# Ledger of designs, part 26: peptides against a protein of PDB entry 6CSU

Target 1, 51 residues: chain A of PDB entry 6CSU
Amino acid sequence: GALEELRGQYIKAVKKIKCDMLRYIQESKERAAEMVKAEVLRERQETARKM

## One batch from the design tools (peptide; made by RFdiffusion4, then SolubleMPNN)

Design b2_p13_7_s1
Fold by OpenDDE base, seed 2:
Structure b2_p13_7_s1 (fold): chain B 51 residues (1-51), chain C 51 residues (1-51), chain A 13 residues (1-13)
Amino acid sequence: as target 1 above (51 residues)
Amino acid sequence: as target 1 above (51 residues)
Amino acid sequence: EEEEERLRELEEF
């Protein structure tokens, strides 16, 4: 009936939110890590020029 | 020095990730809630027609 | 009541 269908839709929505959140977290962490790595390389180059 | 600047940039990146994640979670929950509410209304209307 | 409870659970997730 309608209530069972609603429950199913709710569970599906919650599962989608969980998956999307985990993916967003992972992608954001990867982007941040790459930004930091790029900055480390730039700073090493700048330091070398000042030596 | 370079290491202190890198630390500052890392902290800034982490704070940005946290804020973006919280915003994404909130917006996703709001969208899911509205989807469920809309379905509840449709199901109630359909049930009423079958009574 | 069950529908309202499920909506509250989603909002508090």
Scores: peptide ipSAE 0.167, ipTM 0.608, DockQ to the pose 0.014
Fold by OpenDDE base, seed 4:
Structure b2_p13_7_s1 (fold): chain B 51 residues (1-51), chain C 51 residues (1-51), chain A 13 residues (1-13)
Amino acid sequence: as target 1 above (51 residues)
Amino acid sequence: as target 1 above (51 residues)
Amino acid sequence: EEEEERLRELEEF
């Protein structure tokens, strides 16, 4: 009935939000890892230039 | 050095964001549960009024 | 080596 449908809608909405947020966290981690990796490469090139 | 500090700052920032988002998810679940609970109570009162 | 460890820490979080 209407109550079960409402309950289902709230649970579905929360699950969607959770999944979207976890995806955002994962993407943020990937971006952060790439930034760190790029910085490491820059540092290594800097070391190479300075010998 | 500067590279280590930068790496540390990025990791720290990601950890903070993750924790904040997980807290938000938990709070959202609690709010959703309270809304469902309140609706159940309203439905029961409605049933009682209608006998 | 330390750089690789810190990258792993980020990936495993």
Scores: peptide ipSAE 0.157, ipTM 0.610, DockQ to the pose 0.014
Fold by OpenDDE base, seed 5:
Structure b2_p13_7_s1 (fold): chain B 51 residues (1-51), chain C 51 residues (1-51), chain A 13 residues (1-13)
Amino acid sequence: as target 1 above (51 residues)
Amino acid sequence: as target 1 above (51 residues)
Amino acid sequence: EEEEERLRELEEF
């Protein structure tokens, strides 16, 4: 019936949100890691210039 | 020193990821709620037509 | 020590 169908659709939507969230977190971590990597390189160059 | 600065930058980046994640989850929930709302309306109309 | 612990917790996120 309509109630069961609605429950099914809700569960499906929540599962999709979970998958999208995990993907977004992973992509955000990758972007943060690249920012840190770039900053490490800049800091190493700064340290070298201060020597 | 460079190590302390790098740790600080890492912590800052992770904090930003957390905030972005929470925002994304909230927005995803809102989109899911709107989809469910629209489906409820369609199901009510379908039920009415079957009467 | 407190900073290192905090970094470990954040890496698990």
Scores: peptide ipSAE 0.143, ipTM 0.607, DockQ to the pose 0.018
Fold by OpenDDE base, seed 1:
Structure b2_p13_7_s1 (fold): chain B 51 residues (1-51), chain C 51 residues (1-51), chain A 13 residues (1-13)
Amino acid sequence: as target 1 above (51 residues)
Amino acid sequence: as target 1 above (51 residues)
Amino acid sequence: EEEEERLRELEEF
């Protein structure tokens, strides 16, 4: 019936939102990681030059 | 310097967003689970009445 | 080392 269909649609929507959020988190994490990696590399290079 | 501070702030913000999103996902899952549970219960009751 | 720690935290995130 109509109620069951609505419940099904709600659950489906929640699942989609979850997937979208997880993807966003993953992409944000990747961007942040690249920033940190670049900084770590610079630090290593700076240390090496001081030796 | 300014770049390091900006990076730090970005990472901190990403962490906060992640936590908020994970909480939202968890709460949404719980709500969805309750909806399914209620539906299953209703289905059982409807079946029982038809017997 | 601090930056490497930050990287590890992001990878485990």
Scores: peptide ipSAE 0.166, ipTM 0.613, DockQ to the pose 0.009

Design b2_p13_7_s3
Fold by OpenDDE base, seed 3:
Structure b2_p13_7_s3 (fold): chain B 51 residues (1-51), chain C 51 residues (1-51), chain A 13 residues (1-13)
Amino acid sequence: as target 1 above (51 residues)
Amino acid sequence: as target 1 above (51 residues)
Amino acid sequence: DEERRREEELRRF
């Protein structure tokens, strides 16, 4: 009935939110890691020039 | 020095990730709430027509 | 090294 359908839609929506959140978090971490990686490379090059 | 700068950038990146995650979660919850609200309204209208 | 450790921590976050 309508109550079971509503429950099903709720569960489906919650599952989608969970997946979207996890994906967003993962992508954000990857972007941050790339920024740090780039900075490490710059610092290593700068250090090498000073030696 | 370079080490302190790297540490600073790491902390800054982590703080940004935290803020972005919290904002995304909040926005996702709001969108889900609006979807449920719309469904409740539809169900009420359908029930009213059946009475 | 410390640089590598911080990069790894961020990837695991």
Scores: peptide ipSAE 0.244, ipTM 0.596, DockQ to the pose 0.013; fails the geometry check
Fold by OpenDDE base, seed 5:
Structure b2_p13_7_s3 (fold): chain B 51 residues (1-51), chain C 51 residues (1-51), chain A 13 residues (1-13)
Amino acid sequence: as target 1 above (51 residues)
Amino acid sequence: as target 1 above (51 residues)
Amino acid sequence: DEERRREEELRRF
């Protein structure tokens, strides 16, 4: 019935949101890793310049 | 020094990612709520049509 | 058709 369909639609929406969140977190972690690598390079260059 | 600066940059990046994630979750919840509202309307209309 | 449209709407989230 309509109530069972609504419940099914809700569960499907929640599962999609969960997948989107996990993907967003993964992509954010990858961007953070690249940002840290770039920062390490800059800090090493700055240290080398000052020594 | 360079290591303290790097640590500071890392903490700043993590805080930004956390804020971005929380905003994404909030926006996703709002979209889900609107989707559920639209679905409830459709299901009520369908039920009314069949009764 | 309505069920299919609802499923498509949920997939666009």
Scores: peptide ipSAE 0.220, ipTM 0.594, DockQ to the pose 0.009
Fold by OpenDDE base, seed 2:
Structure b2_p13_7_s3 (fold): chain B 51 residues (1-51), chain C 51 residues (1-51), chain A 13 residues (1-13)
Amino acid sequence: as target 1 above (51 residues)
Amino acid sequence: as target 1 above (51 residues)
Amino acid sequence: DEERRREEELRRF
């Protein structure tokens, strides 16, 4: 019935959002790591040029 | 009725998750920025010690 | 009771 269908839609939506959040968290961590790596490399390059 | 209550719970859940995601995104950006800053400072300190 | 459990689960999210 309509109540069960609404329940199903609710559960589906919550599951989707949870998965999206987990993916975003993972991708955010990866982007942060890459940003740090890039910044360290740039810093090393700058210091090398200043020598 | 039960249908309206379920709808209300669904909307409340979605709003909460949305707010939590936005907060997490903002805090993640701030943490990433601080991490980059700290790493750059450490790199400069290391290079200075190696001179 | 089931409704309360659902609300509690949502608060923990």
Scores: peptide ipSAE 0.205, ipTM 0.507, DockQ to the pose 0.042
Fold by OpenDDE base, seed 1:
Structure b2_p13_7_s3 (fold): chain B 51 residues (1-51), chain C 51 residues (1-51), chain A 13 residues (1-13)
Amino acid sequence: as target 1 above (51 residues)
Amino acid sequence: as target 1 above (51 residues)
Amino acid sequence: DEERRREEELRRF
Protein backbone atom coordinates (compact mmCIF):
# COMPACT_ATOMS: atom_id res chain seq x y z
CA GLY B 1 0.00 0.00 0.00
CA ALA B 2 0.85 3.69 -0.12
CA LEU B 3 2.30 3.74 3.41
CA GLU B 4 4.58 0.77 2.73
CA GLU B 5 5.74 2.33 -0.55
CA LEU B 6 6.51 5.60 1.20
CA ARG B 7 8.41 3.77 3.93
CA GLY B 8 10.38 1.89 1.29
CA GLN B 9 11.30 5.10 -0.50
CA TYR B 10 12.32 6.74 2.79
CA ILE B 11 14.59 3.82 3.68
CA LYS B 12 16.12 3.90 0.19
CA ALA B 13 16.77 7.65 0.49
CA VAL B 14 18.37 7.23 3.93
CA LYS B 15 20.62 4.45 2.61
CA LYS B 16 21.74 6.70 -0.26
CA ILE B 17 22.50 9.52 2.17
CA LYS B 18 24.54 7.16 4.35
CA CYS B 19 26.58 5.97 1.36
CA ASP B 20 27.15 9.52 0.15
CA MET B 21 28.27 10.58 3.63
CA LEU B 22 30.73 7.71 3.92
CA ARG B 23 32.18 8.63 0.52
CA TYR B 24 32.40 12.29 1.56
CA ILE B 25 34.20 11.34 4.79
CA GLN B 26 36.72 9.28 2.84
CA GLU B 27 37.32 12.03 0.28
CA SER B 28 37.66 14.60 3.07
CA LYS B 29 40.26 12.44 4.83
CA GLU B 30 42.20 12.19 1.58
CA ARG B 31 42.08 15.96 1.08
CA ALA B 32 43.22 16.53 4.67
CA ALA B 33 46.11 14.12 4.16
CA GLU B 34 47.11 15.95 0.99
CA MET B 35 47.04 19.29 2.82
CA VAL B 36 49.29 17.88 5.54
CA LYS B 37 51.63 16.48 2.89
CA ALA B 38 51.86 19.87 1.20
CA GLU B 39 52.59 21.54 4.54
CA VAL B 40 55.34 19.04 5.38
CA LEU B 41 56.96 19.77 2.01
CA ARG B 42 56.81 23.52 2.66
CA GLU B 43 58.34 23.06 6.11
CA ARG B 44 61.16 20.99 4.61
CA GLN B 45 61.84 23.72 2.05
CA GLU B 46 61.95 26.34 4.79
CA THR B 47 64.28 24.20 6.88
CA ALA B 48 66.56 23.67 3.89
CA ARG B 49 66.80 27.44 3.27
CA LYS B 50 67.74 28.03 6.91
CA MET B 51 70.68 25.60 6.65
CA GLY C 1 57.64 24.95 16.17
CA ALA C 2 56.91 23.04 12.98
CA LEU C 3 55.23 20.15 14.81
CA GLU C 4 52.91 22.46 16.73
CA GLU C 5 52.05 24.34 13.54
CA LEU C 6 51.28 21.09 11.74
CA ARG C 7 49.11 19.95 14.65
CA GLY C 8 47.27 23.26 14.59
CA GLN C 9 46.63 22.96 10.85
CA TYR C 10 45.45 19.38 11.26
CA ILE C 11 42.98 20.36 13.97
CA LYS C 12 41.71 23.24 11.82
CA ALA C 13 41.26 20.91 8.83
CA VAL C 14 39.35 18.39 10.97
CA LYS C 15 37.08 21.16 12.27
CA LYS C 16 36.35 22.23 8.69
CA ILE C 17 35.54 18.64 7.71
CA LYS C 18 33.18 18.37 10.67
CA CYS C 19 31.36 21.56 9.67
CA ASP C 20 31.14 20.46 6.03
CA MET C 21 29.74 17.09 7.10
CA LEU C 22 27.11 18.68 9.31
CA ARG C 23 26.07 20.92 6.42
CA TYR C 24 25.96 17.94 4.07
CA ILE C 25 23.81 15.99 6.54
CA GLN C 26 21.39 18.90 6.80
CA GLU C 27 21.19 19.33 3.01
CA SER C 28 20.72 15.58 2.56
CA LYS C 29 17.88 15.58 5.09
CA GLU C 30 16.24 18.41 3.18
CA ARG C 31 16.60 16.53 -0.12
CA ALA C 32 15.14 13.40 1.47
CA ALA C 33 12.21 15.40 2.84
CA GLU C 34 11.59 16.84 -0.62
CA MET C 35 11.63 13.34 -2.15
CA VAL C 36 9.08 12.17 0.43
CA LYS C 37 6.93 15.23 -0.25
CA ALA C 38 6.96 14.49 -3.98
CA GLU C 39 6.00 10.88 -3.33
CA VAL C 40 3.13 11.87 -1.03
CA LEU C 41 1.80 14.13 -3.79
CA ARG C 42 2.00 11.28 -6.33
CA GLU C 43 0.20 8.94 -3.94
CA ARG C 44 -2.54 11.51 -3.40
CA GLN C 45 -2.98 11.82 -7.16
CA GLU C 46 -3.23 8.05 -7.51
CA THR C 47 -5.74 7.84 -4.68
CA ALA C 48 -7.83 10.60 -6.24
CA ARG C 49 -7.95 8.74 -9.57
CA LYS C 50 -9.15 5.58 -7.81
CA MET C 51 -12.09 7.45 -6.22
CA ASP A 1 51.47 36.31 5.55
CA GLU A 2 52.42 32.65 5.65
CA GLU A 3 49.78 31.91 8.29
CA ARG A 4 47.19 33.71 6.15
CA ARG A 5 48.17 31.59 3.12
CA ARG A 6 47.80 28.44 5.23
CA GLU A 7 44.36 29.58 6.36
CA GLU A 8 43.36 30.18 2.74
CA GLU A 9 44.47 26.66 1.82
CA LEU A 10 42.34 25.26 4.66
CA ARG A 11 39.33 27.28 3.44
CA ARG A 12 39.66 25.69 -0.02
CA PHE A 13 39.44 22.18 1.46
Scores: peptide ipSAE 0.217, ipTM 0.589, DockQ to the pose 0.009

Design b2_p13_8_s1 (from b2_p13_8, 7 letters changed)
Fold by OpenDDE base, seed 2:
Structure b2_p13_8_s1 (fold): chain B 51 residues (1-51), chain C 51 residues (1-51), chain A 13 residues (1-13)
Amino acid sequence: as target 1 above (51 residues)
Amino acid sequence: as target 1 above (51 residues)
Amino acid sequence: MEELEKKIKEILE
């Protein structure tokens, strides 16, 4: 019935949000790693310019 | 009725998840900023040791 | 990530 269908929609939506969050966390970690790599390179170059 | 109450619970739960995601994103950005700051400091010290 | 998964599970309960 309508109540069971609404419950099904709720569970499906929450599961999708969970998956989206986990994907965001993983992609955020990957972007953070690339940002740190780029920052380390820039810092080495900045230090070299000051020598 | 039961259908309206379930709908209300669904909306409330989804709003809470949204707020938790936004908070996580904000906290993740703050942690990333601190990580970059620490990495810059370590890189400067590493460069200084090699001079 | 594990803490967020835990909180999501709590919302589903």
Scores: peptide ipSAE 0.142, ipTM 0.547, DockQ to the pose 0.124
Fold by OpenDDE base, seed 5:
Structure b2_p13_8_s1 (fold): chain B 51 residues (1-51), chain C 51 residues (1-51), chain A 13 residues (1-13)
Amino acid sequence: as target 1 above (51 residues)
Amino acid sequence: as target 1 above (51 residues)
Amino acid sequence: MEELEKKIKEILE
C-alpha cells in the first residue's frame, strides 16, 4: 500500500545517502593525505636547501 | 617547527572535512525529505482522482 | 577520522 511504498522509498533514499557519504569520506581522506604528503615534500626540500 | 606546522595543517584539514561532511549530510537529508514530500503529494492527488 | 566515520554512520543508521 501507499504507506509501505513510502516507507520503502525512504529506506532506499537513506541507503543511497549512506553510500554517497562513505564515498565522500573516502575521497576527502585521500585528498587530505595528498595535501599532507605535498607539505612533507616541500618541507624536506626546504630543509635540503638549508643544509 | 616543521612537525608542529604539519600537525596543525593536518588538524585544519580534518576540521574542514568534518564541516564539509556535515553540510553534505544536511543537504542530502533535505533532498530526501523533498522527494518524500513530492511522493506524498502525488499519492494524494492520485487518491483524489480515484474518489 | 575513524571516530568521525563512526559518528556519520550513526547519523545515517
Scores: peptide ipSAE 0.142, ipTM 0.599, DockQ to the pose 0.143
Fold by OpenDDE base, seed 3:
Structure b2_p13_8_s1 (fold): chain B 51 residues (1-51), chain C 51 residues (1-51), chain A 13 residues (1-13)
Amino acid sequence: as target 1 above (51 residues)
Amino acid sequence: as target 1 above (51 residues)
Amino acid sequence: MEELEKKIKEILE
């Protein structure tokens, strides 16, 4: 019935939101890691120039 | 020094990611709420037509 | 979802 269908739609929506959140977290962590990597590389180059 | 600056930038980036995540969660909840509201309204209209 | 939000906050701290 209508109530069961609504419940099913709600559960499906919640599962999708959960997956989207986990993906967003993962992508954000990857972006942060790349930013750190780039900065470390720049610092190594700076150190090399000062030697 | 360079290490302290990198640490500071990392902390700033993490704080931004945290804020972005919280905003995303809030927006996702709002969208889900609107979807449920719309479905409930449609069901009420369906019920009214069957009376 | 509240539990998920809590876990997400913990991961980001």
Scores: peptide ipSAE 0.128, ipTM 0.581, DockQ to the pose 0.132
Fold by OpenDDE base, seed 1:
Structure b2_p13_8_s1 (fold): chain B 51 residues (1-51), chain C 51 residues (1-51), chain A 13 residues (1-13)
Amino acid sequence: as target 1 above (51 residues)
Amino acid sequence: as target 1 above (51 residues)
Amino acid sequence: MEELEKKIKEILE
């Protein structure tokens, strides 16, 4: 019935949101890690140039 | 120095991720709410047609 | 970041 269908659609929507968020978190973490690695490399190069 | 700059960039990245995630959650919840409202309307129309 | 993820998961539950 209508009640069960609505409940089902709500649960489906919530599950989709959760999955999308977890994926976004993972991708954002990967991007952040790459930024940090790039910065470390640049700092090492800068230090080397100043020595 | 390099340590402080790296720390600063890390904190900046984390803050950006947090803000983006919270915004995404809010927008997703709004979209889900709109979907539910639309479904309720459709169900009411269906019920009315069957009466 | 782990604590942030935990909070986000709680919001979504």
Scores: peptide ipSAE 0.137, ipTM 0.599, DockQ to the pose 0.136

Design b2_p13_8_s2 (from b2_p13_8, 7 letters changed)
Fold by OpenDDE base, seed 2:
Structure b2_p13_8_s2 (fold): chain B 51 residues (1-51), chain C 51 residues (1-51), chain A 13 residues (1-13)
Amino acid sequence: as target 1 above (51 residues)
Amino acid sequence: as target 1 above (51 residues)
Amino acid sequence: MEELEEEIKKILE
């Protein structure tokens, strides 16, 4: 019935959000890691230049 | 120094992730609400058709 | 949704 149908749609929506969020978190962590790694490399080469 | 610089980059990255996540949650909630609203409208018109 | 948001917050910690 309408009630169950509506509940189903809600659950579907929530599940989609959850999955998308987890994926986004993972991708964001990867981007953050890359950002930090790039900074480390820049610092290393800068230090090397001063030696 | 390098340590503070790296820490700064880390904090910057984390803050960006946090903000992006909060925005994503908000947008996802809006999409979910729209989905549910659309379902309610469909049910209403279907019920009306049966009357 | 509030429970989901709280779970997400924990992931971000």
Scores: peptide ipSAE 0.146, ipTM 0.592, DockQ to the pose 0.132
Fold by OpenDDE base, seed 4:
Structure b2_p13_8_s2 (fold): chain B 51 residues (1-51), chain C 51 residues (1-51), chain A 13 residues (1-13)
Amino acid sequence: as target 1 above (51 residues)
Amino acid sequence: as target 1 above (51 residues)
Amino acid sequence: MEELEEEIKKILE
């Protein structure tokens, strides 16, 4: 019925929002990790130039 | 060096969080699927009672 | 972010 259909739509929407938020956090952490990698690369290159 | 070690610890922590979050998302999807199944069951039962 | 993750988990499970 209409009520069950609406409930289903609500559950679907909440599920999507939850997934999107968690994915955003995950992607943010991945970007932070890449920034750390890039920093290490730059420091190694600087060290190499000083040698 | 200290920077590489810190980077390693950070990457390790990030990877763990990543795995935990992906697992959480997967489990959430499974729970949502079960909720949908239960809803369909209830609707079918209601339809059957109306017949 | 871990605190945020846990809060989201509590709200949306």
Scores: peptide ipSAE 0.146, ipTM 0.572, DockQ to the pose 0.123
Fold by OpenDDE base, seed 3:
Structure b2_p13_8_s2 (fold): chain B 51 residues (1-51), chain C 51 residues (1-51), chain A 13 residues (1-13)
Amino acid sequence: as target 1 above (51 residues)
Amino acid sequence: as target 1 above (51 residues)
Amino acid sequence: MEELEEEIKKILE
């Protein structure tokens, strides 16, 4: 019935939101890691120039 | 020094990611609520047609 | 969704 269909749609929507959130978190962590990597590289280059 | 600056940048980045995630969750909840509202309205209209 | 929000908060810690 209509109530069961609505419940099913709700559950499906929640699952999709969960997956999207986890993906966004993962992508954000990857971007942050790349920023850190780039900064560490710059620091190493700066150290090399000072030697 | 460089290490302290990197740490500061990391903390700032993490805080931004956290805020972005919370905003995304809020927006997703609002979209889900609107979808449910629309479905409930359709169900009410369907009920009215059957009367 | 509240439980999901709490899980996400834990992941971000």
Scores: peptide ipSAE 0.144, ipTM 0.578, DockQ to the pose 0.137
Fold by OpenDDE base, seed 1:
Structure b2_p13_8_s2 (fold): chain B 51 residues (1-51), chain C 51 residues (1-51), chain A 13 residues (1-13)
Amino acid sequence: as target 1 above (51 residues)
Amino acid sequence: as target 1 above (51 residues)
Amino acid sequence: MEELEEEIKKILE
């Protein structure tokens, strides 16, 4: 009935949100890690130039 | 120095990720709520048609 | 959803 269908749709929506969020977090962390690595490389180059 | 700058960039990145995630959750919840409301309306119409 | 939000907050730590 309507109750079960609505509950099912709610659970489905929540699961989708969870998956999208976890994926977004993972992708954002990967981007952040790349930014950090690039910064470390730039800092090493800067240090080398100043030596 | 490089250590403090890297730490600062890390914290900045984490804060941005947090904000983006919370915003995404909120927007997703709003969309889910709209879907539920639309479903309730459709179910009411269906019930009315079957009466 | 509240539990999910708390789980996400922990992931961001």
Scores: peptide ipSAE 0.147, ipTM 0.586, DockQ to the pose 0.137

Design b2_p13_8_s3 (from b2_p13_8, 9 letters changed)
Fold by OpenDDE base, seed 4:
Structure b2_p13_8_s3 (fold): chain B 51 residues (1-51), chain C 51 residues (1-51), chain A 13 residues (1-13)
Amino acid sequence: as target 1 above (51 residues)
Amino acid sequence: as target 1 above (51 residues)
Amino acid sequence: MKKLEEEIKKILE
């Protein structure tokens, strides 16, 4: 019935949002890791130039 | 040093977002569960009235 | 460094 269909649509929407959020978390972690790596590279290059 | 502190701050920020998102997912799941339970109650009451 | 700091600030808001 209409109520079951609405319930199903709500659950489907919630699941989509959940997946999008988990993907965002994963991508954010990857960006964080890359940013840290880039910073470490720059700092090492800076140190090397000072030697 | 400054690099380590910045790294730490960035990781902390990412962890905060992660926690907020996971909490949102959990709360959303709870709301979905309550909606399902309420629907089941209403459907059972509807059935009972028809008897 | 400053760019990263600004990004962190925005995330912590």
Scores: peptide ipSAE 0.098, ipTM 0.565, DockQ to the pose 0.091
Fold by OpenDDE base, seed 3:
Structure b2_p13_8_s3 (fold): chain B 51 residues (1-51), chain C 51 residues (1-51), chain A 13 residues (1-13)
Amino acid sequence: as target 1 above (51 residues)
Amino acid sequence: as target 1 above (51 residues)
Amino acid sequence: MKKLEEEIKKILE
């Protein structure tokens, strides 16, 4: 019936939102990791210049 | 330096957003579960009325 | 994040 159809639509929408949120979290982690890598590289270059 | 401070602030902000997103996902799952429970209850009541 | 919020709004319309 109509109630089951609305329930199904809600569940589908919730699943899509969940997937998008997980992707956002993953991309945010990747951006954070790249910032850390860039900082480590700069620190290594600074150390090399002091040798 | 300023770049390290900015990095630290970004990492902290990303962690907060991640926590908020996980909470949102959890709350969405709970709402979906409650909708399913309510539907099951209505179906049981309908069955009882037909007995 | 703003783009994600807009996508969520569209899904919930």
Scores: peptide ipSAE 0.121, ipTM 0.580, DockQ to the pose 0.115
Fold by OpenDDE base, seed 2:
Structure b2_p13_8_s3 (fold): chain B 51 residues (1-51), chain C 51 residues (1-51), chain A 13 residues (1-13)
Amino acid sequence: as target 1 above (51 residues)
Amino acid sequence: as target 1 above (51 residues)
Amino acid sequence: MKKLEEEIKKILE
């Protein structure tokens, strides 16, 4: 019935949100890790310049 | 120093991720709500057709 | 959705 269909649509939407969020978190963490690596490289270059 | 700078970059990145995630959740909830509204409208139209 | 938000918070820790 209408109530079951509505519930089904809601659950489907929530599950999609969950998957999208987990993917976004993972990708964001990877980008953050790359930013940290870039910062380490910058610091090493700065140290080399000052030697 | 290098360690403090790296820590600062990491914290900044994590804070940005947190903000982006919260915004994404909010926007996704709004989209889910619109899908539910559309389903309710569809069901009402189907009921009207069967009357 | 509250449960999902809590799971996300744990992932960000």
Scores: peptide ipSAE 0.130, ipTM 0.588, DockQ to the pose 0.134
Fold by OpenDDE base, seed 5:
Structure b2_p13_8_s3 (fold): chain B 51 residues (1-51), chain C 51 residues (1-51), chain A 13 residues (1-13)
Amino acid sequence: as target 1 above (51 residues)
Amino acid sequence: as target 1 above (51 residues)
Amino acid sequence: MKKLEEEIKKILE
């Protein structure tokens, strides 16, 4: 019925939002990892200049 | 240094946002599951009335 | 993005 269909549509919408948020979390993790990587590289380059 | 500290603060903030979103996703899943459960119960009650 | 997600949260909860 109409109410069951509405519930189904809500669940579908929630699943879509969940996917979007999971993607955002994944991208944020990648950015964080890249920031750490860049810092390590800069530290190594600085050490090389001191040698 | 200052730039490294800024990077650290960014990573910390990203981790906090990640946790908040994971909690929201979990709560959304629980709501979706409850909606399905409620629908099943209503269907069973309706069937019982027909008997 | 966080701000948008909080608005969505208010709509869905």
Scores: peptide ipSAE 0.131, ipTM 0.587, DockQ to the pose 0.093

Design b2_p13_8_s4 (from b2_p13_8, 6 letters changed)
Fold by OpenDDE base, seed 5:
Order: structure tokens, then sequence, then C-alpha cells
Structure b2_p13_8_s4 (fold): chain B 51 residues (1-51), chain C 51 residues (1-51), chain A 13 residues (1-13)
């Protein structure tokens, strides 16, 4: 019935949102890791110049 | 230093994203609950008309 | 939905 169909549609929508959010989080973590990596490299280069 | 500052900024950003996502989920649940409530009411009214 | 919230929290830790 209509109520069961609504429940099914909601569950499907929630699953999609879950996947989208998890992907966004994963990509955000990767971007953050790259920024940290770049900063570490810059710091090492600066240290090398001071030596 | 710059590396520690970057780490701090990242942690702050992650915490904000977490809060925003949890709020979005909560609001989505509330909207879904209202839709279900409305559907139940409609079904009851339809049943009443058939009686 | 509670499971989703927990999963998100664990990933962000």
Amino acid sequence: as target 1 above (51 residues)
Amino acid sequence: as target 1 above (51 residues)
Amino acid sequence: MEELEKEIEEILE
C-alpha cells in the first residue's frame, strides 16, 4: 500500500544519502592528507635552506 | 608552526562538517516522520469514507 | 539511521 511504498522510498533515499556522504568524507580526508603532505614538504625544503 | 596550525584547522573543519551532517540527518528524519504521519492520516480518512 | 550516524562518527574520529 501507499504507506509501505513511502517507507520503501524513504529507505532507498537514506541509503543514497549515506553513500554520498561517505564518499564526500573520504574525498575530504584525501584532500586534507594532500595538504598536510605538501606542508611537510615545504617545511623540509625550508629546513634544507637554513642548513 | 605551520604544520600544527594546519592540523588544528583541519580538525576544526572536520568537527563542523560532522555537526552539519548530523543536523541534516536529524532534520531529514523529522521530515520523513511527518510524511508518514500525513500518509497514515490520509489512509484513515479513506478508510472512514469506505465505511 | 542510528547506524548511519555511528558510521559517520567513526569515520570522522
Scores: peptide ipSAE 0.135, ipTM 0.588, DockQ to the pose 0.151
Fold by OpenDDE base, seed 1:
Structure b2_p13_8_s4 (fold): chain B 51 residues (1-51), chain C 51 residues (1-51), chain A 13 residues (1-13)
Amino acid sequence: as target 1 above (51 residues)
Amino acid sequence: as target 1 above (51 residues)
Amino acid sequence: MEELEKEIEEILE
């Protein structure tokens, strides 16, 4: 009945949200790593200029 | 230095995201439960009308 | 959803 169909739709939606969230987390980690690498490079350059 | 501060800011941001995501999941569960309860009520009414 | 919560917690540790 309608209840079982609603349950099925809910489960499907939850699975989609799970996948989207995990992907977002992974992409966020990649962006954060890139920002850190850029900062390390800038710090090395700054240190070199101040030597 | 700037790297340590960036690391600290990243950890703080990650903790905030974790809390926000868990809250979102909890609120989503509550909304889903409410929708199911409403559907059960409607189904009972429909069944009663068709008796 | 409980499994998702655990997975999120593990990823963000």
Scores: peptide ipSAE 0.134, ipTM 0.583, DockQ to the pose 0.150
Fold by OpenDDE base, seed 4:
Structure b2_p13_8_s4 (fold): chain B 51 residues (1-51), chain C 51 residues (1-51), chain A 13 residues (1-13)
Amino acid sequence: as target 1 above (51 residues)
Amino acid sequence: as target 1 above (51 residues)
Amino acid sequence: MEELEKEIEEILE
């Protein structure tokens, strides 16, 4: 019936949102890791110049 | 230092995203509940007309 | 972040 169909559509939408959020988090973590890596490299270069 | 500051900024950003996501989920659940409620009311009306 | 992922998964159950 209509209510069951609505429930099914809601569950489908929620599952999609879940996947999108998890993907976003993963991609954000990857970008953050790259930023940290770049900063570490820059700081190592600065330290090396001060030696 | 720069790395510590970057880490702090990242943590701050992650916390904001967390709050935004949780709020979005909550609001989505509320909207879904209202949609279900409306559908239940419509189905009750239809059932009543068939009596 | 792992904790956040788990929290989101729990809320969506």
Scores: peptide ipSAE 0.138, ipTM 0.594, DockQ to the pose 0.155
Fold by OpenDDE base, seed 2:
Structure b2_p13_8_s4 (fold): chain B 51 residues (1-51), chain C 51 residues (1-51), chain A 13 residues (1-13)
Amino acid sequence: as target 1 above (51 residues)
Amino acid sequence: as target 1 above (51 residues)
Amino acid sequence: MEELEKEIEEILE
């Protein structure tokens, strides 16, 4: 019936949101890790310049 | 020093990720609510057609 | 959705 169909639509939407969020978190963590690597490289170059 | 700067960059990146995630959740909830409204409208039209 | 928000918060810890 209408109530079951509405519930099904809601559950499907929530599951999609969950998957999108987890994917975004994973990709954001990878981008953050790359920013950290770039910062470490800059700091090593700064240290080398001061020696 | 280099370690403190690296930590600062990491904390800043994590805070940005958190804000982006919360915003994405809010926007996704709003989109899901609009999909539910559209489904309710379709079900009402189906009910009206069967009367 | 509240449980999803909790899971996301735990992942960010």
Scores: peptide ipSAE 0.134, ipTM 0.600, DockQ to the pose 0.139

